Peptides against a protein of PDB entry 5NXQ. Designs and how they scored, part 3

Target 1, 114 residues: chain A of PDB entry 5NXQ
Amino acid sequence: EIQIPVSMAAEEEYLRSKVLSELLTDTLENDGEMYGNENEVLAALNGAYDKALLRLFASACSDQNVEKALSLAHELKQDRALTAAVKISERAELPSLVKKINNIREARYEQQLK

## One batch from the design tools (peptide)

Design b1_p9_2_s1 (made by RFdiffusion4, then SolubleMPNN; from b1_p9_2, 4 letters changed)
Fold by OpenDDE base, seed 4:
Structure b1_p9_2_s1 (fold): chain B 114 residues (1-114), chain A 9 residues (1-9)
Amino acid sequence: as target 1 above (114 residues)
Amino acid sequence: SIDDIIEEY
């Protein structure tokens, strides 16, 4: 049986999910609702996207690559995914990364208020 | 585990 490294599998899933999410988002922005289930599909795609991204994030944390981890965190779409990233960072004993991710969350909250 | 965090976020 051919074994695929977890990180490689995560990257593939991330790229696939990212492309599909972006395509659907663009379609909604340009053409509007078509079938009535676009929001549900988009949510599912975003979930898969963030999940795959979190696996890459965890790998970066494991490598103690804070800068790579932070870059990946900026790509997360859902707040719940950022929360997960904080938890992962805490487990990896990377307090500086925890602070920076929390700053991302705060910035997004402020943007929602404006 | 970290895997649990990812699966349950």
Scores: peptide ipSAE 0.515, ipTM 0.944, DockQ to the pose 0.888
Fold by OpenDDE base, seed 3:
Structure b1_p9_2_s1 (fold): chain B 114 residues (1-114), chain A 9 residues (1-9)
Amino acid sequence: as target 1 above (114 residues)
Amino acid sequence: SIDDIIEEY
């Protein structure tokens, strides 16, 4: 088995997941047909997408690149992924990043209530 | 570990 560097593997998976998610989204928006499994597929793709992003996020935190980490956090789709990002930030001892990610979560909650 | 957080988020 060929070992691929973690950073390269994470970037590849992120790009793959992002492309697949976008393709499926475009298909649903253009065709509007439901076959009964689209929501399940979307959930799986979003999960894979966020998971890949979180690996990149963790790498940015390890590099102490708060700006990059925050930018990646904004790209996360699921609230549970933002929660994971907060936990990672806490482990990385980046309290300023924790606050900023929590602000993202709060903003999304407020938008959902409108 | 951070890896565990990512695996089970």
Scores: peptide ipSAE 0.512, ipTM 0.944, DockQ to the pose 0.888
Fold by OpenDDE base, seed 2:
Structure b1_p9_2_s1 (fold): chain B 114 residues (1-114), chain A 9 residues (1-9)
Amino acid sequence: as target 1 above (114 residues)
Amino acid sequence: SIDDIIEEY
């Protein structure tokens, strides 16, 4: 059996999840409600999207590629995913990255207050 | 583990 490298598999899953999330969003914007469970489907797709991103994020942290890790963190959609990214950064002993991700979280929180 | 963090987020 052909074994796919973890990073490559993560990239594939990220792209798949991203495409599906975008397609569903576009469809709902154009055609409206279809199944009656669109919110649940979107939540699941966004979850899968962030999960795939987090795997890429973890790989970047492992490579000590802080800039790549930070760019990936900016693409995360859910706050809980940012929290996970902070935990991963702490485990990777990247305090500067921890601070920068927390800044992302704070910025999003402030936007919600407006 | 980091994998656990990702699976549980």
Scores: peptide ipSAE 0.513, ipTM 0.944, DockQ to the pose 0.877
Fold by OpenDDE base, seed 5:
Structure b1_p9_2_s1 (fold): chain B 114 residues (1-114), chain A 9 residues (1-9)
Amino acid sequence: as target 1 above (114 residues)
Amino acid sequence: SIDDIIEEY
């Protein structure tokens, strides 16, 4: 059996999750009809989306590609995913990236207060 | 490990 590299698998899952999340979001925004499980589906999709991004993020950190890692971190939706990104950055010994990700978190907190 | 971090986030 052919083994798919982690990075490729992550990219595929990211793209799939992104497309499905966008489609669902657009449908809900345009039609506004709920059948009871859409929020759960969306949450699951967002979880899978961030998980896929984190794998890409980890790969970028492994490559010492701080710019790419930071760009990916900006795409993360959930705060818990940003927390995971910080942990990964710490393991990768990228303190500058840790600071920048924490700045992202802080900025989002401030936005929530508005 | 990093894999554990991702799986447990």
Scores: peptide ipSAE 0.515, ipTM 0.944, DockQ to the pose 0.897

Design b1_p9_2_s2 (made by RFdiffusion4, then SolubleMPNN; from b1_p9_2, 3 letters changed)
Fold by OpenDDE base, seed 4:
Structure b1_p9_2_s2 (fold): chain B 114 residues (1-114), chain A 9 residues (1-9)
Amino acid sequence: as target 1 above (114 residues)
Amino acid sequence: SIEDIIEEY
């Protein structure tokens, strides 16, 4: 089997997971059909989505592309994924990016309090 | 490694 470059594989998985997550979300919000396992499927898709996105994020950090890295961080869905992004940013020695990602986390916390 | 962070997030 032909091996696909890691960056291309990550992009493919990100796009696949994003499309499936959006389709499932639209189905639940617009059609209102419940089959009993939608929440588990959504959780699995969100996990795969964030995992793929984190690989793209790490690649952006390695390229010292802070703007792209920050843009990708805004697309992360789970707080634990933002925590991982902070850890990656710390390893990449990008303190400005660390601060901006923490601001994203704080903003989401404030939204949950309302 | 960074990959470990991603796998364990």
Scores: peptide ipSAE 0.566, ipTM 0.950, DockQ to the pose 0.891
Fold by OpenDDE base, seed 2:
Structure b1_p9_2_s2 (fold): chain B 114 residues (1-114), chain A 9 residues (1-9)
Amino acid sequence: as target 1 above (114 residues)
Amino acid sequence: SIEDIIEEY
């Protein structure tokens, strides 16, 4: 049995979920409604995408690679995923990263108000 | 654990 490192497994899942999310988005934009449950499918795919990304984020935090972690946080789609990233950053004792992720959340919130 | 945070977000 081949044992896949956690970071490699996370990267694979991230790439897979990213591709599927993008493919679905493109298909809906070009072909319109497909099954009548597109919103639920998209939510599930985005959830899987953020989950995989959070694993990469956690790995970056573990490596004390704040710049990589921040870059990954910017790629998160859901606010609840950003909240999870804050929690992970707090566990990793990276207060500067906590602040920067909260800035991302605030920026997105302000954009919604416009 | 961190994994719990990820699974429950």
Scores: peptide ipSAE 0.565, ipTM 0.950, DockQ to the pose 0.860
Fold by OpenDDE base, seed 5:
Order: structure tokens, then C-alpha cells, then sequence
Structure b1_p9_2_s2 (fold): chain B 114 residues (1-114), chain A 9 residues (1-9)
């Protein structure tokens, strides 16, 4: 068995989940027809999407690439994923990144209120 | 570990 590096696996899963999520979203938005499990599938895809991103995020943190890490954090969809990103940033001892991610969270909260 | 954070977020 060939073992795939974590970063490569994460990138593959990210791309796959991104494409599938976009396709499903487009279908639902354009056709407006649901068959009962689309929301569940979308939630699962979003979970996998964020999980894959978090692995990429962790890799960026390990590289001390704050700019890349921040860019990846902006792509996270779920608040719980941003929370995980904060935890990872704390472990990586990147306090500036922690602050920036918390700013993302605050901005999203404000947007939800509008 | 970081992986634990990712798996359980």
C-alpha cells in the first residue's frame, strides 16, 4: 500500500468536497427540487470540506506561513471549524493568527445579524 | 494532538 502524504490527501479531499458541494448547491439553487437527503449530504460535504481545509491550515501553521494559514481560514465555512483553527493556531504559538481568525468569526457574526 | 483537534472539531 502506498501511503499518501497528509498534505496531498487533504488537498485531494478539499478539492473533491469543494466541487461536490458546489455542484449540489448549484443544483438546489437552480432546480429547487429536493428529494429528502440533500441537506444531510451537503452538511456532510461541508464537514469534510472544512476538515480537509483544517489539515491544510495546520500544515501552513507548521510552516509558520501565517499569510497562507489566514487565507485558508477565510475559506472555512463552519464556525466550529474556525474554533478548531484557533486551537491549532494556539498550539502553533501564532497569537497574531489567533487574533485574525477571531476577527473573521466576529465579522461573520455581524453579517448574520444583517 | 493537532490531528485530534481536526478529527473532533
Amino acid sequence: as target 1 above (114 residues)
Amino acid sequence: SIEDIIEEY
Scores: peptide ipSAE 0.563, ipTM 0.950, DockQ to the pose 0.884
Fold by OpenDDE base, seed 3:
Parts: sequence; structure tokens; C-alpha cells
Structure b1_p9_2_s2 (fold): chain B 114 residues (1-114), chain A 9 residues (1-9)
Amino acid sequence: as target 1 above (114 residues)
Amino acid sequence: SIEDIIEEY
């Protein structure tokens, strides 16, 4: 079996998941058709997207590239993914990144209350 | 491990 480097695999999966999520979103917005399973599919795609993104995030943390890591965190869609990013940042001993990600979470929470 | 965090989030 041909082994693909972890970083390349993560990038490929991220791009694939991102494209699929965007395609589904565009289809729903443009066609307006509901078949009863779109939310389930969207949730699965968003999950895969965030998971792939978290692998890129972890790689950035391992490289001590806080700026890149933070940029990636802003692209995360689910709050639970941000929580995972915080945990990864803690393991990487990047407290400044932890604070900044928590700020993202707080900002999104406040927006949801409006 | 970090991979476990990613798989279980």
C-alpha cells in the first residue's frame, strides 16, 4: 500500500470536504429543494470538513505557527471543533492561541444571542 | 493523543 504523508492527506481531505460542503450549500440555496436528508448530509460534511481542518490546525501547532493555526481556527464551523482546537492548543502549550480561540467562541456565542 | 481528540470531537 502506498502511504501518503500525513500533511498531504490532511490537505487533500480538507479541500475535498470543503468543496462538497460548498456544493451542497449552493444547491440548497439555488434550487430550494428539500428531500428530508439535506440536514443530515450537511452535518456529515461539516463534520468531515472540521475534522480535516483540525488536522491542519494540529500541524500548524506542531510547527509553532500560531498565526497559521489561528487563521485555520477561524475557518472551523462547529463549536465542538473549536473546543477540540482549544484542547490541541493546550497540548501544544500555546496559551495565547487558547485565549484567541476562546475569543472566537465567545464572539460566535454572542452573535447567536442577537 | 491529539489524533484521538480529532477523531472524537
Scores: peptide ipSAE 0.565, ipTM 0.950, DockQ to the pose 0.873

Design b1_p9_2_s3 (made by RFdiffusion4, then SolubleMPNN; from b1_p9_2, 3 letters changed)
Fold by OpenDDE base, seed 1:
Formats: C-alpha cells, sequence, structure tokens
Structure b1_p9_2_s3 (fold): chain B 114 residues (1-114), chain A 9 residues (1-9)
C-alpha cells in the first residue's frame, strides 16, 4: 500500500477545502439562492478548511518554522481553530508563537465588537 | 496528542 506523506495529504485537503469555501461564499454573495441550509454547509466547509490548515500548522511547528506557522494561523477562520493552534504551539514549546496567535484572537474580538 | 487536538477543536 502506497503511503502519502501527511504534509502532502494535508496540503491537498487544504487547497480543496479553500476552493470550495471560497466558491460557496462567492456564490452566496453574488448569485446564491436561500434554501435554508447554506450557512450550515458553509460552516461545515469552513470547519474542514480550518482542520486541514491546522495540520499544516502543526507540521510547521514540528519543523520549528515559526514564521510559516504564524502565516498559517492568520489564514484560520474560526476562533476555535485559533484556540487549537495555541494548544499546538504550547505542545511545541513555542511561547512567542502562542502570544502572537493570542494577539490575532484579541484583534478579531475587537473587530466583532464593532 | 496533537492529532487529538486537531480532531477535537
Amino acid sequence: as target 1 above (114 residues)
Amino acid sequence: SIEDIIEAY
């Protein structure tokens, strides 16, 4: 049985999820009809997107590539995904990354209050 | 494990 490297599999899933999420978003904004479940579908797609992204994030942390990890964290959409990224960073013993991700979270909190 | 964190986020 041929084994695909985890990083390659994660990258493929990330790209797939990203495209689907963007397509659905664009469709809803410009040409979409409301059937009552679009928001739930979008949430599911965003969940898959963040999950794939977190795997890439974890890989970057394992490589001690803090810059790449931080860049990936900025692409996360859900707060719960950022929380997961913090946990991963803590396990990787990268406190500076923890702080920077928490700064992202705080900035988004402020934006939501407006 | 880190995988558990990802699965449970």
Scores: peptide ipSAE 0.590, ipTM 0.953, DockQ to the pose 0.768
Fold by OpenDDE base, seed 2:
Structure b1_p9_2_s3 (fold): chain B 114 residues (1-114), chain A 9 residues (1-9)
Amino acid sequence: as target 1 above (114 residues)
Amino acid sequence: SIEDIIEAY
């Protein structure tokens, strides 16, 4: 039996979820047809995408690789995922990363106001 | 645990 490291498994799932999310988005933008469940499917895909990213994020935090962790945080789509990243950063005792992730959240809030 | 945070986000 071949055991895949958690980080590798997370990266695989991230890539898979990313591709599926992008393909669905492109399809909806190009075709323009609605079947009634696209938003739910997209939400589920985004959830899986962020979940995979959070595992990579946690791995980066465990390595104390703040720059990599921050880069991954920028790729998170959902605000609730950023909240989770903050919690993970706090547990990893990386206060500078906490602040930087909160800055990402604030920036996105400001974008919503425009 | 961190895994709990990920599973419950």
Scores: peptide ipSAE 0.592, ipTM 0.953, DockQ to the pose 0.892
Fold by OpenDDE base, seed 3:
Structure b1_p9_2_s3 (fold): chain B 114 residues (1-114), chain A 9 residues (1-9)
Amino acid sequence: as target 1 above (114 residues)
Amino acid sequence: SIEDIIEAY
């Protein structure tokens, strides 16, 4: 069995999960038919999507590429994923990134209150 | 580890 480098595997999984999530979303928006499990499927896809992003995020942090890490954080969908990104940033000893990610979370909270 | 954080989020 051939092992794929972690970074390459993460990028592939990210792209796959992103495409699948977008395809499902587009299908639901276009057809509008519900079968009763779409929300569960979307949740699973979003989870996989964010998980893949977090691996890319961790790689960017490892490379000390704060700009790339922050850009990836903006693409995270779930608040729990942003929380994970904060934890990863803390482990990577990137306090400025921690603050910026928390600002993203706060901004999203403000938007939800409107 | 960072991997544990990702697996547990």
Scores: peptide ipSAE 0.593, ipTM 0.954, DockQ to the pose 0.781
Fold by OpenDDE base, seed 4:
Structure b1_p9_2_s3 (fold): chain B 114 residues (1-114), chain A 9 residues (1-9)
Amino acid sequence: as target 1 above (114 residues)
Amino acid sequence: SIEDIIEAY
């Protein structure tokens, strides 16, 4: 078994999940083909995508790279993943980042209300 | 731990 550094593994999984999610989304939007399990596959891909991003996010927080951490948070798709990012930021004692991520959440809530 | 947060998100 080959041991892969956590950071490299997270980046690989993120890129893989991102590409597959985009490919599926483009196919559904442009071709309109339905096979009966697209929503389930998309949900699974989004979950894996956000999980990989959270690991990258945690790494950025550990590096005290708030700008990179915030950029990664903007890429998160699920609200529950943003909640996790807030918790990670709190543990990293980055209150300014906590506030900015909560602003992202609030902005998305407002968009849903419109 | 932070890893626990990620696993339970």
Scores: peptide ipSAE 0.592, ipTM 0.953, DockQ to the pose 0.899

Design b1_p9_2_s4 (made by RFdiffusion4, then SolubleMPNN; from b1_p9_2, 4 letters changed)
Fold by OpenDDE base, seed 1:
Structure b1_p9_2_s4 (fold): chain B 114 residues (1-114), chain A 9 residues (1-9)
Amino acid sequence: as target 1 above (114 residues)
Amino acid sequence: SIEDIIAEY
């Protein structure tokens, strides 16, 4: 049985999820409604997207590549995913990264209030 | 584990 490295598998899933999420978003913006469950489908796709991204994030943390990890964190869509990233950063003992991710969260909170 | 964190977020 051929096994694909975890990092490669995560990258593939990230790209797939990203494309699907973007396609659905574009379709909703330009072509309107589909079957009436578009928001639920989008949420599921965004969840898969963030999940795949978090695996890449975890890999970057393991590599002690804080810059890459932070860049990936900026690409996360859901707040709960950012929370997960904080937890991962704590496990990796990267307090500076924890602070920077929390800054991202706070900035998004303020944007949502407007 | 980290995988558990990702699975449960």
Scores: peptide ipSAE 0.546, ipTM 0.948, DockQ to the pose 0.705
Fold by OpenDDE base, seed 2:
Structure b1_p9_2_s4 (fold): chain B 114 residues (1-114), chain A 9 residues (1-9)
Amino acid sequence: as target 1 above (114 residues)
Amino acid sequence: SIEDIIAEY
């Protein structure tokens, strides 16, 4: 039996979820047809995508690789995922990363106001 | 645990 490291498994799932999310988005934008469940499917895909990213994020935090962790945080789509990233950063005792992630959240809030 | 945070976010 071949055991895959958690980080590798997370990266694989991230890539898979990313591709599926992008393909669905492109299909909806290009075709324009609605079947009634696209938003739910997209939400589920985004959830899986962010979950995979959070595992990579946690790994980066454990390595105390703040720059990599921050880069991954920028790729998170959902605000609740950013909240989770903050919690992970707090547990990893990386206060500078906490602040930087909160800055990402604030920036996105401001974008919503425009 | 961190895994709990990820699982329940």
Scores: peptide ipSAE 0.546, ipTM 0.948, DockQ to the pose 0.877
Fold by OpenDDE base, seed 3:
Structure b1_p9_2_s4 (fold): chain B 114 residues (1-114), chain A 9 residues (1-9)
Amino acid sequence: as target 1 above (114 residues)
Amino acid sequence: SIEDIIAEY
């Protein structure tokens, strides 16, 4: 069995999960038919999507590429994933990134209150 | 580890 480098595997999984999530979303928006399990499927896809992003995020942090890391954080969908990104940033000793990610979380909370 | 954080978020 051939092992793929972690960074390459993460990028592939990110792209795959992103495409699948978008395809499902587009299908539901266009057709509007519900079978009763779409929310569960979406949740699973979003989870996989964010997990893949977090691996890319961790790689960016390892490279000390704060700009790339922050850009990736903006693409995270779930609040719990942002929380994970904060934890990763803390482990990477990037306090400025921690603050910026928390600002993203706060901004999303404020948007939800409207 | 960081991988543990990702695995259990």
Scores: peptide ipSAE 0.546, ipTM 0.948, DockQ to the pose 0.878
Fold by OpenDDE base, seed 4:
Structure b1_p9_2_s4 (fold): chain B 114 residues (1-114), chain A 9 residues (1-9)
Amino acid sequence: as target 1 above (114 residues)
Amino acid sequence: SIEDIIAEY
């Protein structure tokens, strides 16, 4: 068994999940093909995508790279993943980042209300 | 731990 550094593993999983999610989304939007399990597959891919992204986010917080952490937070798809990012930011004692992530959440809530 | 937060988000 080959041991892969956690950071590299997270980046690999993020890129893989991102590519597959985009490919599936493009196929559904442009080709309109339905196979009966697209929503389930998309949900699973989004979950894996956000989990990998959160590990990158945690690494950025550990590096005190707030700008990178914020950029990564904008890429998160699920609200529960943003909640996790807030918790990680609190543990990292980055209150300014906490506020900015909460602003992202609030903006998405407002968009849903429109 | 942070990993626990990520694992259960």
Scores: peptide ipSAE 0.547, ipTM 0.948, DockQ to the pose 0.836

## One batch from the design tools (peptide)

Design b1_p10_1 (made by RFdiffusion4)
Fold by OpenDDE base, seed 1:
Structure b1_p10_1 (fold): chain B 114 residues (1-114), chain A 10 residues (1-10)
Amino acid sequence: as target 1 above (114 residues)
Amino acid sequence: FDLSEFYDIL
């Protein structure tokens, strides 16, 4: 069995899901017509996107590359993904990263209230 | 740490 490195697989999936998510988002914003499944498709794409990012994030944490990890965390879309990033950071014993990710979460909560 | 623990977190 040929094993593909996890980081390579994650990078490929990240790029694929990012492109698809952006294209779909732009299409929906510009066309305005709903077919009834757009929200479901977007949710699936966002899930795959964040999952791929989290694998890259975990790899960065393992490498003790805090700056790369933080940059990846800023790209996460779902709050549940940020929660996962916090858990990974805690396990990696990176308290400064934990604090910065929590700041991202708090900022997004405040934006949702506006 | 074991990264595999987190690969299926989502």
Scores: peptide ipSAE 0.134, ipTM 0.820, DockQ to the pose 0.147
Fold by OpenDDE base, seed 2:
Structure b1_p10_1 (fold): chain B 114 residues (1-114), chain A 10 residues (1-10)
Amino acid sequence: as target 1 above (114 residues)
Amino acid sequence: FDLSEFYDIL
C-alpha cells in the first residue's frame, strides 16, 4: 500500500477529465444529439478538470514556479476556477501571479462581450 | 504554508 503523490494523482485526473470532456464536446458539436443531460455532464466534467488543474496549480505555487502556475491558469475553463487560482496565489504571496490571472479573467470577460 | 486546504476548493 503506497499513497500516490497529490501532484501525480492530479495529473492523472486532469488528463482523464480533459480527454472525456473533449470527446463529449466534439460529439455534441458534430452530431447535434441531445439526450437531456449533456450540459450537466459537461459541467461536471469541467468541474473535475479544473479541480485537478487547481491541485497542480497549488503545487506549482508551493514550488514558487510562477511560470508553470501561470501556464496552468491559462488552461482553466471556469471563471470560478480562476477566482480560486487568485486565492491560492494570494495565499502563496505571489502578487505578480495574482495580477496576471486577473488579466486572464478580464480578457475572457472582454471576449464574452463580443 | 500548507496548501492542502485548496486541493478541494472546487
Scores: peptide ipSAE 0.138, ipTM 0.821, DockQ to the pose 0.143
Fold by OpenDDE base, seed 5:
Structure b1_p10_1 (fold): chain B 114 residues (1-114), chain A 10 residues (1-10)
Amino acid sequence: as target 1 above (114 residues)
Amino acid sequence: FDLSEFYDIL
């Protein structure tokens, strides 16, 4: 069977997860609360979304493409995903990227406090 | 990179 490159698979999953996440978000915002397991569905979608992004992020780090990696990090939804991105950046020996991702994390913390 | 350690928590 044909093996799909990891980056291509990640891009497909990212796009799919992004669309589904946006649709779900729009539904909740415009049509009210869902009944049942809306939070669980959202968490699952966000998880899949961030997993896909992290694969793309790792690929960007492997390419030493700091700007692309940073752009992808901005798209991450969960704080734990940003933590993962930091660890990946450290492993890739990209200290400038580590600092920039930590700045993203700090900025989000500040926004939550306001 | 090995991301397996992160996929179980995301």
Scores: peptide ipSAE 0.132, ipTM 0.817, DockQ to the pose 0.121
Fold by OpenDDE base, seed 3:
Structure b1_p10_1 (fold): chain B 114 residues (1-114), chain A 10 residues (1-10)
Amino acid sequence: as target 1 above (114 residues)
Amino acid sequence: FDLSEFYDIL
């Protein structure tokens, strides 16, 4: 059977999760229909989205592609995902990336305080 | 460098 690289699988899952999240949002905005489970669906989609991104992020770190890794980190939605990205960066021995991701987290914390 | 341990994170 055809073997698909982990990174490619992660990209597919990322795109799928992103598209589904956007479609759900558009549906709610355009149709105004509330079924009562939208938040749960969004949470699940966001989880899958970030998980897929983290796989891409880990791959970028493995390649020592700091620019790509940082770009991916900016796309992470959940704080716990950023925490995971920090851990991955630490394991990959990329301290500059660690600092920049922590800056992203701090910036989001400041935004939440407003 | 093995990143497999991070694929099940979250």
Scores: peptide ipSAE 0.137, ipTM 0.821, DockQ to the pose 0.141

Design b1_p10_1_s1 (made by RFdiffusion4, then SolubleMPNN; from b1_p10_1, 4 letters changed)
Fold by OpenDDE base, seed 4:
Structure b1_p10_1_s1 (fold): chain B 114 residues (1-114), chain A 10 residues (1-10)
Amino acid sequence: as target 1 above (114 residues)
Amino acid sequence: YDLSEYFSIL
């Protein structure tokens, strides 16, 4: 049995989830509603996508690579994923990253209000 | 690194 390093597995999962999420999004935008469980599928894909990103994010935090971690955080879709990123950052003792992620959250809140 | 506690938030 070949054991794949966690970081490599996370990257693969991220790419897969990203592609699937993008394909579904494009289909909905270009071909209209599926009239099935599209919302459920989208939620699952977004969840998988963010989970994959968070694994990469955690790895970046472990490497003390704040810039990479921040870049990954910007790619997170769900607010609850950003919350998870904050908690990961806190555990990694990266307060500057915590602040920057909270800024991302605040910016998204403001955008939603408009 | 166990992320399960964070994934439960999602």
Scores: peptide ipSAE 0.254, ipTM 0.868, DockQ to the pose 0.125
Fold by OpenDDE base, seed 2:
Structure b1_p10_1_s1 (fold): chain B 114 residues (1-114), chain A 10 residues (1-10)
Amino acid sequence: as target 1 above (114 residues)
Amino acid sequence: YDLSEYFSIL
């Protein structure tokens, strides 16, 4: 059996998680509760989604593709995932990326204050 | 990268 490259597997998982998360979110927003456990399911999906993104993010950092890494960071949903991205960026010795990701976090904080 | 450390905070 041919093993799927890690990056390709991560991309597939990201796309799957993204689609499911969006579908569930739309259902909750437009149709209300469906099964009674939507929040739990959404949390799990968001976790899987961000984990998949972080794998791609780490790969981009390894390639020193800062622009790709930054684009991926913008797609992260959870603040804790942004924190993880910062740590990965620090490990990759990409201080400019660290600053830009922290800017994303700060921007989201300000949005939450409104 | 070993991402286990980072996934633990998610």
Scores: peptide ipSAE 0.255, ipTM 0.869, DockQ to the pose 0.126
Fold by OpenDDE base, seed 5:
Structure b1_p10_1_s1 (fold): chain B 114 residues (1-114), chain A 10 residues (1-10)
Amino acid sequence: as target 1 above (114 residues)
Amino acid sequence: YDLSEYFSIL
């Protein structure tokens, strides 16, 4: 079986999950309700989305591309995913990135309080 | 990277 490079697979999954997540979100915003379990579906989509991003993030860290990694971290939806990104950054020995991701988390906390 | 550890927290 042909193995797809991790980065390429992650990009495909990211784009797919991004589109699906946006479509689902738009539906909920426009119609207000879904007749299924929209929360579980959204959680699953967001999980897949963040997992795909984290693979890209890890790849960027391996490349020592802090700016790309930071840009990807901004796209993460779940706080738990940001926590994972911090741990990945620590393992990659990128302290500047660790600080910047923690700044993202802090900024989101402040937004939630407003 | 082995990301299985990190995916388990999502």
Scores: peptide ipSAE 0.254, ipTM 0.868, DockQ to the pose 0.125
Fold by OpenDDE base, seed 3:
Structure b1_p10_1_s1 (fold): chain B 114 residues (1-114), chain A 10 residues (1-10)
Amino acid sequence: as target 1 above (114 residues)
Amino acid sequence: YDLSEYFSIL
């Protein structure tokens, strides 16, 4: 069995989840059909998407690649995923990254208030 | 690197 690096596997899962999420969104917008389970499917896809991103994020943190980690954090969709990213950053002893991710969270909170 | 702890948050 061919062994695929964890980061590469995560990238594949990320891309798959992202594409499927976008495809579902486009289908709903363009076809206008409601099957009744779209929100559940989207939630599951978003979960898988963020999990895949977090694997990449953790890898970037391990490499001490703060710029890459931050870029990945911006792509996270769920607030709880950002929370996970903060905890990963704390464990990686990257306080500057922690602060920047918290800034992302705060910015999203401000947007939700409007 | 075990991420299960962080995935449980999701």
Scores: peptide ipSAE 0.256, ipTM 0.868, DockQ to the pose 0.127

